# Peptides against a protein of PDB entry 8BZL: the designs that were tried, part 259

Target 1, 228 residues: chain A of PDB entry 8BZL
Amino acid sequence: SYDRAITVFSPDGHLFQVEYAQEAVKKGSTAVGVRGRDIVVLGVEKKSVAKLQDERTVRKICALDDNVCMAFAGLTADARIVINRARVECQSHRLTVEDPVTVEYITRYIASLKQRYTQSNGRRPFGISALIVGFDFDGTPRLYQTDPSGTYHAWKANAIGRGAKSVREFLEKNYTDEAIETDDLTIKLVIKALLEVVQSGGKNIELAVMRRDQSLKILNPEEIEKYV
Target 2, 242 residues: chain B of PDB entry 8BZL
Amino acid sequence: SRRYDSRTTIFSPEGRLYQVEYAMEAIGHAGTCLGILANDGVLLAAERRNIHKLLDEVFFSEKIYKLNEDMACSVAGITSDANVLTNELRLIAQRYLLQYQEPIPCEQLVTALCDIKQAYTQFGGKRPFGVSLLYIGWDKHYGFQLYQSDPSGNYGGWKATCIGNNSAAAVSMLKQDYKEGEMTLKSALALAIKVLNKTMDVSKLSAEKVEIATLTRENGKTVIRVLKQKEVEQLIKKHEEE

## One batch from the design tools (peptide; made by RFdiffusion4, then SolubleMPNN)

Design b1_p24_6_s2 (from b1_p24_6, 12 letters changed)
Fold by OpenDDE base, seed 3:
Structure b1_p24_6_s2 (fold): chain B 228 residues (1-228), chain C 242 residues (1-242), chain A 24 residues (1-24)
Amino acid sequence: as target 1 above (228 residues)
Amino acid sequence: as target 2 above (242 residues)
Amino acid sequence: SERLKEAEWIREIEERAREFAEAP
């Protein structure tokens, strides 16, 4: 059956392995991204960290460079491969071009990588979607999403993973210029959006904030609770 | 070229990688391996199933492998796969040492192997490795560390964990008895024996069926030691007296 | 410098992983 093959077209024109990779993403923990005026915010649903698990190793938000970070939904091991390649590319770009990557550039790189894995013989698609946020060197905040197919688009706000539909519906209703007028309001918007699908408040949320000309900051649970 | 496609790990319609799940299921039938992190050290305890009288006693450990001066691992799953992966771990660690003139950080070594494992779940003509690993180590960045990795190439850091047979029950017991911030290596050893005694599919725990390694720091150096059979016997005896 | 080392190491690992995966 075409659905049990490498990424090939079905008779009806479907790439089943890509579609099935998207199903893997839908099983992933929810991630949300919001672009504010001078801030970008990523939030992820914390999987209940097992009591004996080190929280350091469960992070779903990763820096790609000083000006770019990524959250993902889907297969963690697949995400690590993408993150590593993106980090290498970011450093390579700095060395060769003497400027940091634009958020679009690195998104396009990741998207191209994913696309190649949908077309290369003997490879399956990556089972991840990613939210990529950051600042361009001109200080413009950006948010991009990529999916297993290698498509990418720019967003004001978006969500991926198991709760993505509910979170997106919330964002569609609540993302206004007023709601992102300040950094704090933008952070609150992300938290509120995640709380649509996450139980027990701020303890089950990981939140990363990048402000203009500032490094990525991961908020601790106490900091998150201040916004709840 | 096309013949390799039949062995490619692919997504199910539900977005599952069944070959990875089946590899993990196979590991569930392997001998139990425990890891426990303490304040003053970290340990591995592994079930020894292959007690053949003709086995050359020179085998330092059947299931616990020294990777470098600062790290060791225990394996659950397919022995041949384990041998390949443990060899690769050693090679990675040596290459890093040669390149950077310092020992590889523990998590980086774990990640490097996990990327290989992941590749075997994504590239054509390959099956997942039927092996889970526990890693113990020390580095200057995080001190004593315990990691677990699975066939997917996923990994995590742990205070205590278990792989192989009855791992879920073992983890439950560890959660109950593990005292965060107060765990000494001595108490960790006692806990390991306690958990193994309850989770191993044996009528009586014997030193012949258990391998234990400890990783400690002495005079600014990492010391990896496999406990002698007599030491394990003493630990078992002590547990039976309690 | 540490990030560069990390990036170089990551690249090496990825190349090895690919080689390992692509090895016949």
Scores: peptide ipSAE 0.022, ipTM 0.600, DockQ to the pose 0.596
Fold by OpenDDE base, seed 4:
Order: structure tokens, then sequence, then C-alpha cells
Structure b1_p24_6_s2 (fold): chain B 228 residues (1-228), chain C 242 residues (1-242), chain A 24 residues (1-24)
């Protein structure tokens, strides 16, 4: 029954449901991640908060643990499931291993979760890509990207969502050792990258910064405007 | 294309979940429900469509459900789905209370149900719930709250919002008339009547066709009250005099 | 107990989620 086998190979070897989930991601708001020397930065395009909507409930950047945060593009409800599972795993890891997860570990966990939803009968893929940033316990900054297929890779900088192509092109040109020499320059790079696709300046950008040995900081609009 | 109309929720080539969209369409034909957050309370107002003289009025509300002592919800969509979800909300809230010896925070209850709704969009052989919900509540973390959830499992907090029939028009009116920081429960009730009067497909708004519940705090306790028909009549009358 | 650990991590997740939501 087609009702049980949601993700199947086409005659040409394509997993159409995975590809279509990637199309859902491409319709999502843009997210960008950049790894600096001692900083990781996530930026997301704010959807125009509807008048009368509580902005608190529209966040696209979330903490997975004290040392890891995630931005996503695609289906928000799907993302919430992944985030919750990841948070549980982060806490479980702390309890069982007595150390925080590495960014790679939690990325692999998320990737494995996604992959299972591409292979399990009666499950559709997650309609999300994610940028996962943080610090390993040794103080190494990390950036990973995952897609609906459950693949993941480490990046210096990357983008996902509707403006990802333009943002990536910008980052390919502008990501240099000089451009990330300082925390402030790294933040500026992310903002400039997002401004390639986001209209109306800093008001439509959410920015999260994690510095070495520091907690995740969400920048307010006024702080963002200082970098513009 | 009929190929994506199957019970199993799958992605279209464009990355759309048609079964979720169709569920949302079904909700668009349901009776209007609105919620308004005020400084001193929060309210739900819902269109009552099933007015049968033989219905034993012993039922407290057709569309507004008390979830626990601190929360209520209204539903737009398939009644059977609504009954299942409202029961689940009560169970979740009760389990939390038993486990933690405190009421479940409003957003956590909303999120828990939204995760269930999402699951029904991801697992094969399941269809999305054909229900949107408005939630009103109070907790010690955020005070008075209003949330909306849809068949996808998405939710958001609102100062005022509407679901069901003519919801877009209602939301537009709420955007125009909602005064941030100045909204009293009294003003919110008046606004609810105003919006319902314009958005309900009725020639004249009557108290029999409207259910209103308010959530307030009195002496450090949450009070959820469904307005009596006479109270609703008075609100309608006041609106007609303005 | 495993159940106690589970309850503790749930609480921690909830607290962290709240803190994150409340963080300026």
Amino acid sequence: as target 1 above (228 residues)
Amino acid sequence: as target 2 above (242 residues)
Amino acid sequence: SERLKEAEWIREIEERAREFAEAP
C-alpha cells in the first residue's frame, strides 16, 4: 500500500519525498551561520510578525544546550520535534556521559533521526534543514548543516532557506580570515550576508551569538543596527 | 493532482503538505472563534451554529472547553477531532499536575498538543486533525495568554486572533481596533461583539448564537466563566446603541 | 532511579526553554 511506503525510490533512483522536503526548505525563511575564530553566529530572516502576534512565539533560533544552538528553514512544527528530541539527547548525554555533547555528536543525532524518517515505513521526511552551531568542550567553534535526507557536513559558513543561494554566493566572496578576525567583524559578516536577501535592515533580522565560554546571546534590534 | 489527496500526508513536488492545507480549508468553513487578550483577563468568543430547541442546554458550551483551572480553549473544525484533542489536552494537563504538583504552563500544554498534531501530519496512515484551536490561560510565568494552533502543529501567541469562517476579516478588524496597552476585559468583550457582528453570516447577532468565556484572576485564583445569555444580550444591546 | 533522572532532565529542558524565551 502506498500509504505505508511514503519515501520510495523512483525508477531513476530518486527519493522524491526527500527532494520535495528540500523544496519545502527552500520556501522557508533564510538562515545563515558563520564560524569565527572564537565565535559562532546565527542569523535568520524574521518573518514579518503579524500585527498582534507575540514575537516570543516566532523564534527561529533556539538553544539545544548551553553550548549548542540551532537555526532552521522549513516546517516549523517539524523543527520543534527535532529540537525537542535534540534537547532530550543533550540532557541525556550530560547525565550519562557527564560531559556536554559535541556539536558534531548532536548533529549526527539529528541527522540520524532525519535519515530514519526517510527510510521508515509510514513516515515522511522532516521538512527542515538546520544550521547547528556551538562550541565543543575543548573550546572549538563548530558549524554544521543538516538537510531533510539526514546528511550533514561541517562548514565555515553556510545558509539555508529561500535566500540561501544569494547568501552563499556572498559568503563565498567575503568569507576570509580577515573578515572573521574579530567577533565584531564576524557578526558584521552575518548581517551583511543576510542583508543580501532581507529588506528593511536590522528590523527583520534575528541574530544569535555564542562566544567561547559564554552563553547564547540573542541580539536586540538596537544591537543589530550598530553593525549595519 | 489526485495523487496527493491520499490519507497519508506527503510532500507535493512544490514542498506542500496538501492534506494539512485541506484540513485548514475545512476549518475555514467552521464557525468563527476569536480570542482577545486584555490587561485584566482574556476571552474566547465563538459562534454557536447548532441551535436545536431539543438540545438539552445542560451542556456548558458547544465550542468552548475548560481544560483545567487555568486554561480553556475554543475549537474550529471537525467536532469529533475537537473532542479527541480537548480530551487529550485535559489528560496532558492532569498528568503534568500529578507529576509536578503544579499546573502545566500554558505554552507547554499548547506545545504538547501541537506535537501530537504534527505527528498526525508525519506518520503514514494518519490524517491531520481538521481542527484549529484558540487557547486562553493564565500562568505564573507569562500571566494571561492567548494561543492559536492549526492542523500542522504550528502555534503562536496572540494579543487577538480569529479562526474559522471569515477569520481573515475578523483579524483585519482586530488589527484596526485593538489598542495595545489599553485593552480592558470590558473593552475586549465589546470588541468581540463588534467583530462577531460583522463576521458572522447572520442578519442580526443574537445571544443564542454566541458563546463567550472569560478568564480572570480573583484573589490569586483563575476564574473561568462562561457568560450567561443575558450578559451576552446586554453586550449586543450596548453594541447596537453605539 | 531512571524515572527520577528522566523527570530531572525534563524539568531542566523546560527551565532552559523558559530561560531562553525570557532572555533579553
Scores: peptide ipSAE 0.008, ipTM 0.681, DockQ to the pose 0.048
Fold by OpenDDE base, seed 5:
Structure b1_p24_6_s2 (fold): chain B 228 residues (1-228), chain C 242 residues (1-242), chain A 24 residues (1-24)
Amino acid sequence: as target 1 above (228 residues)
Amino acid sequence: as target 2 above (242 residues)
Amino acid sequence: SERLKEAEWIREIEERAREFAEAP
């Protein structure tokens, strides 16, 4: 029955459900990631939090472990599943290997999970792309991106979601060694990149920073405004 | 196209999950449910559509379900789906209590059900649940809480919100009248009556058509109480006099 | 230990969710 073969090849070799999942990602809020020298920064477009909504429950940036965090674009409920699986794997790795995961390792795990949902009977792809940032045990900052297909690549900077094209174009022009020379400059770069697609400045940006040997810090609106 | 309207939830060419959207549409025709968070408690108010004189008054509520000692929920949508989900909520809460010897945090219970909802949007041969829920609760982590979840498995915390029929209008009214930081349970009850009076498709609001539950803390214990019809009638009367 | 408990609980819920979805 067609219900078993959700993701199948078209006659021309396309996986339409994967492509359509990518369209779901394009409808998501914009997220940007930048790797600095000793810092990784994630920024996300805040949808206007509805008056009376608790902002605590609308977070688009989450920790996977002490050394890894993730932003996503697309279906929030799908993202929660991926985040939960990744968190379990991070803890399992610490217990079994006695070291935290590398950013590449956990990215590959997430990518493999996504890929399986493109090939397994009776499952649709995850409608999410993710930016995964953090530090390896050696202190190297990393940025990875995954898509609904389960592909992943390492980046210096990247963006996902509805404004991703414009943000990427900005980053391609403005990402230089000089632009990331300091932590503050790296943060400014992320904010400037998001401002290409976000209206009304710092109030509509969620920003998270992870520095070497430090925990994830989510900046408050006042802290963000200092960089605008 | 009919292909995207199949029982199996798949992406449309535009990246939409039509079965989820259709489930949400069905909920829009269900009876109104409202939740309001106050400083000293949280409440659920729900439209009662099936007024059968022979209904045993002993029922806690038609639309409001006690989940455990610290949480309750209300439902909008398909009754059979609601029964399955509310039962699962109780089972999850009980399993957590048995495993950890403490009550499940409110958000964790909400999330657990949302993961089930999400699964029904991702696995083949299944349809989304045609149900949205409002959750009220108390825990030691965040105190009084109000959550909303939908067929997609998405959820959010709210100070006040509404699901079901005329929910958009209700939410607009709540945005206008909700006073952040100053909301007492008494004022929340008055606000609930005000909103229901305007959003229910009835000529006159009557106590028989409204169910209200409050969740409060007394002597370090959570108290979940369904208001008696007489109490609701008094609230309606007060509203009419204002 | 709290993170481990959370991880174990999440895993259990995910497995239950899968079973629930696969149930006829």
Scores: peptide ipSAE 0.022, ipTM 0.634, DockQ to the pose 0.693; fails the geometry check

Design b1_p24_6_s2 (from b1_p24_6, 12 letters changed)
Fold by OpenDDE base, seed 1:
Formats: sequence, C-alpha cells, structure tokens
Structure b1_p24_6_s2 (fold): chain B 228 residues (1-228), chain C 242 residues (1-242), chain A 24 residues (1-24)
Amino acid sequence: as target 1 above (228 residues)
Amino acid sequence: as target 2 above (242 residues)
Amino acid sequence: SERLKEAEWIREIEERAREFAEAP
C-alpha cells in the first residue's frame, strides 16, 4: 500500500517539508568551514555537555574517509544516518574504483541521498545541512555545502546553523588571500569567525584541521586558545 | 481558497493532476532559460541568480549542463531535482553509447527522461520533479535540435522557447522576432540578449547574471562552448547600442 | 509536424498550469 505523500508541492509551488527542514537547520549549532591553500578547517559551536556525559560521544565533526570530513547543523540523529551511508560509499568507492572519493563525489552522493528523501514514499527530508571538506587525490583542498533539499555548491568559506548569517558576513569581509596565506592564519580565521556567535572563547569551540596527506586532527582546547 | 492535496499525485474530480500543476508553478519562479535554434547552431541562455562572494570560482555552469559530446541542457526549477535528472541523462546517454557504439539520438534521450518524469507523476509515494529542461543537441538524423520537457513527462521540439520566470512573455517575444529559415547563430545570440533584457526583473542586464552556451558543428564534430564573460558583455553592449 | 504538435501541447499544459496558479 502506498503511504500518503509526505513532501508535496503547495499550490504556489513550494515544498513545505523541505522549507521546514531548512528551519530545523537554522536552529542547529553553528558550523563553519574554510578552505585554505593547503589546509581545510572546520569549526563547530560546542553544545553544553552534561557533567556526566562523555565528550567523545558528542562530536559534531566526523571523518567520512581518510581524506574527507564533515560538520553538520540540524538534527543529530538524521546526521548519523547520512554519515554512515557516506562512509559506506567511501569504502565502496575505494574497492570498486581503486581510488578514494573526490570531495565533490561524496558531496554529490550525500546530496542525491537527501534529494531522494524529498521525493520517496514514507520519507521526510533530512533536517541537516553539511559542510564537507577534504582533499582530492591530486592534493587539491575542497569545501562543499549541502542542504535538506539536496542542493550543493563549492565554497571558499561558508557557515551553517543558527549563527550562520553573522559568520558568513564576517567571512565575506575577512576572507582574503592574505588571511589564508598560512595554515595558522586559516585556523585563526575560522576561530575568529566562530567567536562572532560563540561566547566564552575557545572552550566552546570544536575545531578540526585537515592538511594535505594528513589525517583529520581535532584540536584540543589548549591548542585552540593559542589562536585566540 | 485553493484546494491543497497533500497526498500522492492523483486525479482530481475534474481530471486534473494538481501536483503536476503545482510543480509547474514552482518552475515559474525559477530563473529564466531560453533556447534558440539557428541554421548553423543551437544556443541556451540562462539567468544566473546566485552569485555569492564566497563561492568557489571553480565554476561549472550553474544552469547549463553538458550531457555528452553532442548534447547539453538547461534547467528551470528545483536545483536538487535538476542535478538528479541531469545525472540520469548522462547515464542514459553513456549506456546507449556503450550498447550501440553510437551516440544516442537527441529525441530518444529526451524521451527516456520523460518516461522517468511521467513515472514520478503516476506511481504512489512519489512527487513530480519540480524541473523543466531545455535540451540542445545535434544528431545525424535531424541535425540541430531544441527540445523542452516539463514535470508531466511531456516534451516537444522547438525553434525557440523559454522556461522559468516570465516564460510566457519571453515566448511571445520570440514568436514576434524569430525569423524562420533566416536565423543565424549570431542573430540568435542577439535575440537571446534582447529577450532576457526585457524579461529579467533587473534594471540592467550584466554578463555576470547570464550564462550562454552554443552548440555548433566544426570539422564534422559537435562543439559545445560556454561563452566567456567578455563575450557576453560584448553581446549586451551591442544590444544597448541598437 | 509531430514536433510542432507536441510543442503546442506542452504550451497548452503550461498555460493551463499558469491559469490555475493565477486563479484565486
């Protein structure tokens, strides 16, 4: 039996379930991504962790593969599903194509997945946007953003979540070739951008760095404070 | 108040498919895309709406997609739906080439996608694709061709047409100015700029807001070319001087 | 030509959809 359509067009041509999913993203913790010359950086606003909660279990930045990582804004449970499927695809690609995915490839995969959830029986849109960063096999740094509709674009820098507007305005003003001339300057740019919306300095920021031919590195609070 | 049906695409008591009509409404709010067939080529012209300072300049055409060596398309509507359909077009074309060792005829590629679109209007638990496409191509059977398809899965060949915002006004202008049998690619480019300048809700047409691709034949090969910004600027300037 | 007939058909559908969208 066919279920009732969840995502349908309104008389004025709107997909309200997609728009509402975008509203869910706007309520999410802020995430920022910046592409440097030889570095990609993700920063996320830390949620308050309960005193007895293991911080390891509250990570908002995750690796999809050795060369790709993702931050998200919106529904954490939805994000987990997307992350798991993306990881499987990355491994499958390595086995079948004998090369790691390009950042564009895995972004397109995630985008297609999201789009299908806007058009499939019994499925609602994913309530997440994602920043996907990494290196192509040729060593080119990439940053992509995708939304609940399945739309995606390549960016030099971008932000998602509740503080995204303010962070984007900051990045539009401050992203220059000089501002990303070094890895340290690029990291500093991300931290400064997040500090536009995050209170109490580096303690409330999760920061991940990926350099060419290196694995994802999560910075500790002490390392973050060096850039503040 | 308009009746809103939140169910699978079904017929109304009046025999209408409202979800298809609503999908077409969504396309009406999208950026304008034009297609013009000439004697010596075909062109697509599309409105660029989303120019952000932080976008990575590694710009593939935002609205114009190469499908294979002999075909390209432009899209109006939901970008994510367009990406899915464009990818499917490429896959269909590639599978045909591998199977028959010749490029897929233009109309056959259009029909194959239209069958998919139609299925999404008929089968349960699916919504229509919120996308119309313009296709340009060349094949040995019909030469240069221009097609349009909509969310219903219907398609047709055109000499000139428009989809997206103000499409009706654009089509009216094209009907008035299109000279059958006398249309050169140069004249078609000028006509495209003229129509876009009148139909886009902008104070002044700029090259940053327009993408143009041409499909021609050179030395027995199809050449698909996206015009450079400077070339588009020259076309706009020429129009302003007329 | 069949192509012209199809083009007219698409146009009619689009016009009907527009009329529906513009209807109060």
Scores: peptide ipSAE 0.014, ipTM 0.487, DockQ to the pose 0.026; fails the geometry check

Design b1_p24_6_s3 (from b1_p24_6, 13 letters changed)
Fold by OpenDDE base, seed 3:
Structure b1_p24_6_s3 (fold): chain B 228 residues (1-228), chain C 242 residues (1-242), chain A 24 residues (1-24)
Amino acid sequence: as target 1 above (228 residues)
Amino acid sequence: as target 2 above (242 residues)
Amino acid sequence: SERLKEAEWIREVEERARAFAEAP
C-alpha cells in the first residue's frame, strides 16, 4: 500500500507540516549557543525538574561525539532519534574515514535526515531545532543551527525555543569581540543571555562548555553561580 | 479539525500532536499504577479493575509484567497495546543478553521501547500506542531505578510517580509524603497503600483489587516478587489501623 | 570501545524500531 503523504504543499506553496513543526519548536525550552575564540558554550533553560524526578534523565544537552555537542528545542522523543542517528554516524565516520566528523559534516547529516522526513511519504517532520557546537580536528570552534525543514547555517551565536527572540536580541547587542575575549567572558555572556528569559538565576540553567582539545564539561549549579 | 485527529499522527497548526494527546487522555482513564523507589528496593502497585470470577488464575499479575531477571513494568492503557510492548521489551532484553552476554541496563531497555513508541508517532498509517509504563529495575550502573514512559516516547526517571486514573492527585500525595534518602521498602509499601486508598475510585480498598510487586537484591541477585493477596491484606489492615 | 558498543546497539534498536513501525 502506498504510504499516505503527510507533508504536502498547500495551494499557496507552504509546507504546513514543516511550519507546524516550527511551532512545536517555539514551545520548547530555550537553548542558546555561543562560539568564543577557543571555547563553545551551550546553555539551556532548565525547567524546574518536578519534585521526585531524577535530574539525570532530564538532559537537554547531549554529546554526539568527543568533539561535538547538541542542544535542542522541541519534542524530546524526536530529538532522541536524531541524537542516536548522529551518534551512530559519528562512530561510523571514525571507522570509515579514520577521523572524527567536522561539526559541519554532522550538521549536514542531521539536516539531510530532517529534510528526508519532510519529503518522504508516511513520515512527519521532526519537531526539533538544534544547536550543534564543537571543534573541528584543526581546532576551529563551530556553531550550527538546524530546524525542522532541514536547513542549517553557521552562527557566532544563536538561540532556539520559547525565549529565542529575546535571547537573540540580547546576543545581537552584546556579542562583541570583547565579550568573547576569554573563556570566562564567553560563559558569562551565555548565562546573561539565558537570564533574559530564565527566572531564579543559575539554578534553572544547564550549561555545557567545550574547550579546544578538551572534553565536554557540564557545569554544576555551584559553578554556574560563580558567573552570575 | 478532522485532518489533525486522524489515525495518521500529524502536527496541528499550534505544533501539537493530537493523537498523542488523545492517547494520553485514554491512559488517564485506565487503572492507577504507582512506582516508588526505596533505598533497599523498588515497587510497583497497580489497580486491578477486571475482577471476573470466571477468569483463570494469573500466575504473575494482570498489570505487572516481568521483563527479565532484573526488571519489571506496570502498564496503564490499552491492554492489547500493552501486550505488544511488553513482549517487545522482553525480546529486546533477550537480544541484548545474547549479544553482549550481560543484562541490558535498565535505562537502555526503556529508551529502546521509547524509540519504538516515538516511531509510531512519526510514521504514517500508524497510531500512537495508548499505553504509559512504569519500569522498575536494578543494574550495576545505577542500582535500583524507576522510570515512566508515555505514548510520545518520552521518559523520565523518578523516585516516585503515578500513571492512570487520578495520577495527578497521587503524585501530589507522593510529593508530600516521600522522604528522600529515608525511604525503606517497608515504608514505600505503606505509602503505596496510602496513596492507592485515596486515589482508587473504590469505597474500600481490598487486596483483590491491588497488585503489588517488589524488586530487591538478595545475595547479589535481583528478586522480583509479586505479593500474595494475604500480604496485601495485611498492608491494607495496617493502614486502616493507623 | 564502549562508545562503539553503544553505537552498534543504537543502530540495532533503530533498525528494529523502523521495522516495527513499517510492518503492516
Scores: peptide ipSAE 0.222, ipTM 0.787, DockQ to the pose 0.729
Fold by OpenDDE base, seed 2:
Structure b1_p24_6_s3 (fold): chain B 228 residues (1-228), chain C 242 residues (1-242), chain A 24 residues (1-24)
Amino acid sequence: as target 1 above (228 residues)
Amino acid sequence: as target 2 above (242 residues)
Amino acid sequence: SERLKEAEWIREVEERARAFAEAP
């Protein structure tokens, strides 16, 4: 069957391996990204950390550079490869161009990488979607989303993973200029959005904030509970 | 060329990598390996399968491998795959040491191998490695560490964990008995024996069927020691008396 | 920089991983 081949077109024009990789993403933990006025916020559903697991090694939000961070949904091992490639590119760009990457640039790089894995013989697609947030050198906050196909788009807010539909519906209703008027309101919006799909409250949310000219800050559970 | 493409790990219609899941299933039938992190050290305990009396080489450790001066690992799964991966771990560690004139950090060694494992789940013509590993180590960044990796290339740090046969039951027992912040190496050894005694399908635990290695710090140096059979016997005896 | 060193190491590891996977 064509669906059991490496990424090839079916007779009806489908790339089944890409579609199936998207199904892998839908089974992933939910991630949310919101662009505020002078802030970008990423939130991720924490899977119940096994009692004896070191939380340090279970991070779904990571920095790509000082001005860019990423959350993902889908296969963790696949994500690590993409993250590593992106980090290398960010550093290479700084060395060759003498400026940090724009959020769009690094998103395009990641998207191109993913696309190549959908077209190369002997390779399966990456089983991840990513939310990439950060600031351009001009101080403009950006949010991009990529999928297994290598497509990318800019967003005001978006969600990926198992709860993405419900979270997106929430964001469509509640994302207004008033709702992102302040940094705190923007953070609250992300938390409220995640609470649509997270049953155990703020303890099961990982939240990261990047403000203009500031480094990525991961909020502790106590800080998150203040917004609940 | 086309025949090699057919062996590529691909997504199912449901978004699952069945070849990875099947590799994990194969590991479930392997001998049990435990790892326990203590305040003053870290240990690996592994089920030793019957040494065929006809084996000419007295393997000091069948399932526990020294990687460098600061790290060791245990393996569950396909022996041939394990040998390839343990050799690669040693090579990576040596290359790092030569390049940077310092030992490789524990997590970096684990991630390097995990990237290899992941590659075998994504690139054509290869099957996933049928092995899970437990890593114990010490470095200046995080001190004593315990990691687990699987065929997918995923890894995690643990206070205590188990791979191989009856791993789920072992993990459940570890969750019940592991006392966070109060675990000494001595208590960890006792816990390892307790868990192995319950998870190994043997009427009586014997020292011949258990390999234990400890990693400690002495005088600012890492010491990796495989326990002698007599020491393991004493641990078993102590457990039977309690 | 430490980040550059890390990036170089990551690149090397990835290249090796690819080579290992592509090795016959």
Scores: peptide ipSAE 0.157, ipTM 0.685, DockQ to the pose 0.589
Fold by OpenDDE base, seed 4:
Structure b1_p24_6_s3 (fold): chain B 228 residues (1-228), chain C 242 residues (1-242), chain A 24 residues (1-24)
Amino acid sequence: as target 1 above (228 residues)
Amino acid sequence: as target 2 above (242 residues)
Amino acid sequence: SERLKEAEWIREVEERARAFAEAP
C-alpha cells in the first residue's frame, strides 16, 4: 500500500507519511507559544514526571541560541536531532556572518531540514512540530511554527500537540493587544491557555520566557504559581 | 534499492512507529536490569541468564559493560545489538577523551548513542536496535547519574529504574521503597536485591543469577566494581533474614 | 567557545550516526 512506503505520493496526491507524522505530533504533549510586545513565552505540558525520573532530562523547551528557543510536540528523539542541527547552524552562522541568526532564518533552516526528510529516499519524516521563538538582532520578537512537512509560518500565538485545538481556540478569543500589553500579562495568557488542557495547575507546566535583550529563563513551579 | 525501503521504520496511520514498539516488546522478554542512584554511588543489578555448565568461567559480567573509567551500562534485549551499541559507546567516549582531553560527560555519551538509535528509526534499510540500556556514571557536572535509553533514541535520567522482564513491577516497587535523599549505596544494594527477588521468576534468588556493579568515588577517582559472588550472596542472605 | 566545541561535537556525532545508519 502507498501508505506503507517511504514518503511517496498516493494516487490522490497525499503524502501519507507526512500526514501520519502529523498524527504523531497530535499525540504529543501540548506546547504553546505567544509573542508579546517585548517578550516571547513558551509553555509546555509536563508529562507527569514519573516518580523517580530526573526532571532535568524531561525538558521540552530548549535554547537553540541565546536569542532563540524552541518547544516541540511529537517524538522526543526526533526533536533532539533537529535541535542539535539547529544549534550547530546557529553557531556556524555566528562564526561566518558574525551575527546571530534571525528567528526566521533558523526556522527556515529547520523547515528545510524537515522537508528534505519528506523527499529523501530511505528516510521517514520527523515526527515533530516545533514552536520557535526569539528575538531578531533588532529586538523584534518572533514566533514561528514548523510541522513535519517542513512548512513554517509566523504567528502571534499558536499551539501544537494533543491539546492544540483547545489552546488555539482560547488564544483566538483572548489574544488581544491588551492581553499582551505587559510581560506579566503575556505570561499569564500562556499559562491560562495551557490550563485549558493541563490538569492540576502550574505543577504540570513548563514555562520559558525570553525578554528583549535577556537570556532564556525557565520559570520554576513557584514562579509559575504566582501567575495562576 | 526499493527493496530495502520496506525495512524502513515508518509511521502508522495513527502516528506510531511499530518497529520501535516491537523492539521494546522484545526487550520486555529480556533479563531484568535495574539501576539505583544513591547519594554516595550508583549501581546496576542484572539478571544473569542460565550459565551453561560448559561455558568457560566468564570473569567479566555478561550484562554489565564498562564504558570508560567513569561510566558503565547494562543492557536488556538482543545481545548482538547490545554488543554493537556498547562498543560504539566505548568508541564515542574514547574519541571525546582524545579530542577534548577530558572524559565525556555522562549525558553526552548517552545522547550520542541515542542519536544513533534514533537514526536507525529514521533512515531506510535499517531496523531499530532491540536494546534498552541503563547507564551509570559520574561526572563533574552532575555527580552520580543513572540514565535509561530505549530503541527510539529516547532517554531519561532516573533515581531508580528497571528494564527488561517484569520492569513495570520492579518500577512500582522502586517507587514504593525508594527514599529520596536518604538512599545510601548500602540501602540501594538492599533495595536491588529486594526488587530482583520479587521480579525474577525464581523461587530463590541466587548469587549465580545476579550481577551487580557499583560506581563510587574514592580519592577523587571513579571506581567501578563488579561485586563478587560472595558479596552478592551476603546481600541475598541479609535480605532473607529481614 | 564552549558552545562551539559542543556544536562541533554534536555535528561529528550526528555525522557518524548518519553514516552508521546509512552504511550498507
Scores: peptide ipSAE 0.155, ipTM 0.765, DockQ to the pose 0.643; fails the geometry check

Design b1_p24_6_s3 (from b1_p24_6, 13 letters changed)
Fold by OpenDDE base, seed 1:
Structure b1_p24_6_s3 (fold): chain B 228 residues (1-228), chain C 242 residues (1-242), chain A 24 residues (1-24)
Amino acid sequence: as target 1 above (228 residues)
Amino acid sequence: as target 2 above (242 residues)
Amino acid sequence: SERLKEAEWIREVEERARAFAEAP
């Protein structure tokens, strides 16, 4: 049974553990990313935070560096490992190269990390997909997506997790130059996209924005409701 | 699915880590542990199952472990696994203190262990730890804190939570009775007794079957205290009178 | 500097976690 081996090829060329890791991602909370003109926006569905849980510890959007943030879908513990590695790399890059990482660079690093975990017979794949957004030093907004296989691509907009299909379909229809003409419109687009799969509006959405030359801002529920 | 019941934790076709789930199931059969955060302290309360009169070692606490001067934990699950993890927690905390000349922040200690747990779910030839932990602590960043971690390496901060046997019922009760922002350590202790009395499979709650530790701040120092049996008896008596 | 310190600690923890997992 090829599914018992840690990431081996089936006779038909499938990496079952990678495919199964992708199924773990599909069970994750939905995340959406959109690249605007001068803004990048990440949104995540808030799972009903159990009463008495500290919301601080349930964050699905995190900064990797001042110019890069990430949302993920899938296994939270796996994501923590990836985030930590990425943060270390971002700081290391600043020390060695004297510049912040490009969004592509850090995405490639994360992708390579994931890929290595698909190559080793002693390790299972990471059960996460990630949306990585930020600004390059030239001020260009970027959005990348990576999956458990270690593949990555640049996107204008994308979604991951359980509601990703519906959200992507919405984005495919509604992502236009007019829809991202302003920062506010871009934020609104993300919220509308998430509302395709999230009930009860702004209370169940975590939203982060990064504008050119600005730090990551997490919007509060009241700020989100202004766009609903 | 028995097919994925191997020592190497792998994904099922449905994207599940069955070895982690099975470890969590094992924890569900362990003695109950509660944690409650108050404004003026934090507590752990744990079921004591093994009362052997012939034990020469006065185990003041079977399930509650002091980690450092600012943190303690309670464990539900496999005792041997618990011992390994609690020792590692102590080592991590000590190494941090030596390296940075300050106590490790509570969440950082929790995450460090969670990364170890996670590794045992991702590397081949290893099984997950069959242990969930509740952590209580104080640091200068967030004050009093309560965390829970599971075999997957996931963790979360809580105002109140429960692990082990009947944890779901206990959590439900905590949700009903916990008053956010108004919880004193005294009220938290009363709540702990109330919840344990209802969730433990005993006809009557006795002090010999309950371990309670409190973490408070006195004169700018953290004080971790295991309640004496007489103190627990008084709490039980008070609950019975209400 | 605080981020760097945190990053260094994270790296150390990860290395230890890996070593712990790989230990026989």
Scores: peptide ipSAE 0.077, ipTM 0.681, DockQ to the pose 0.609; fails the geometry check

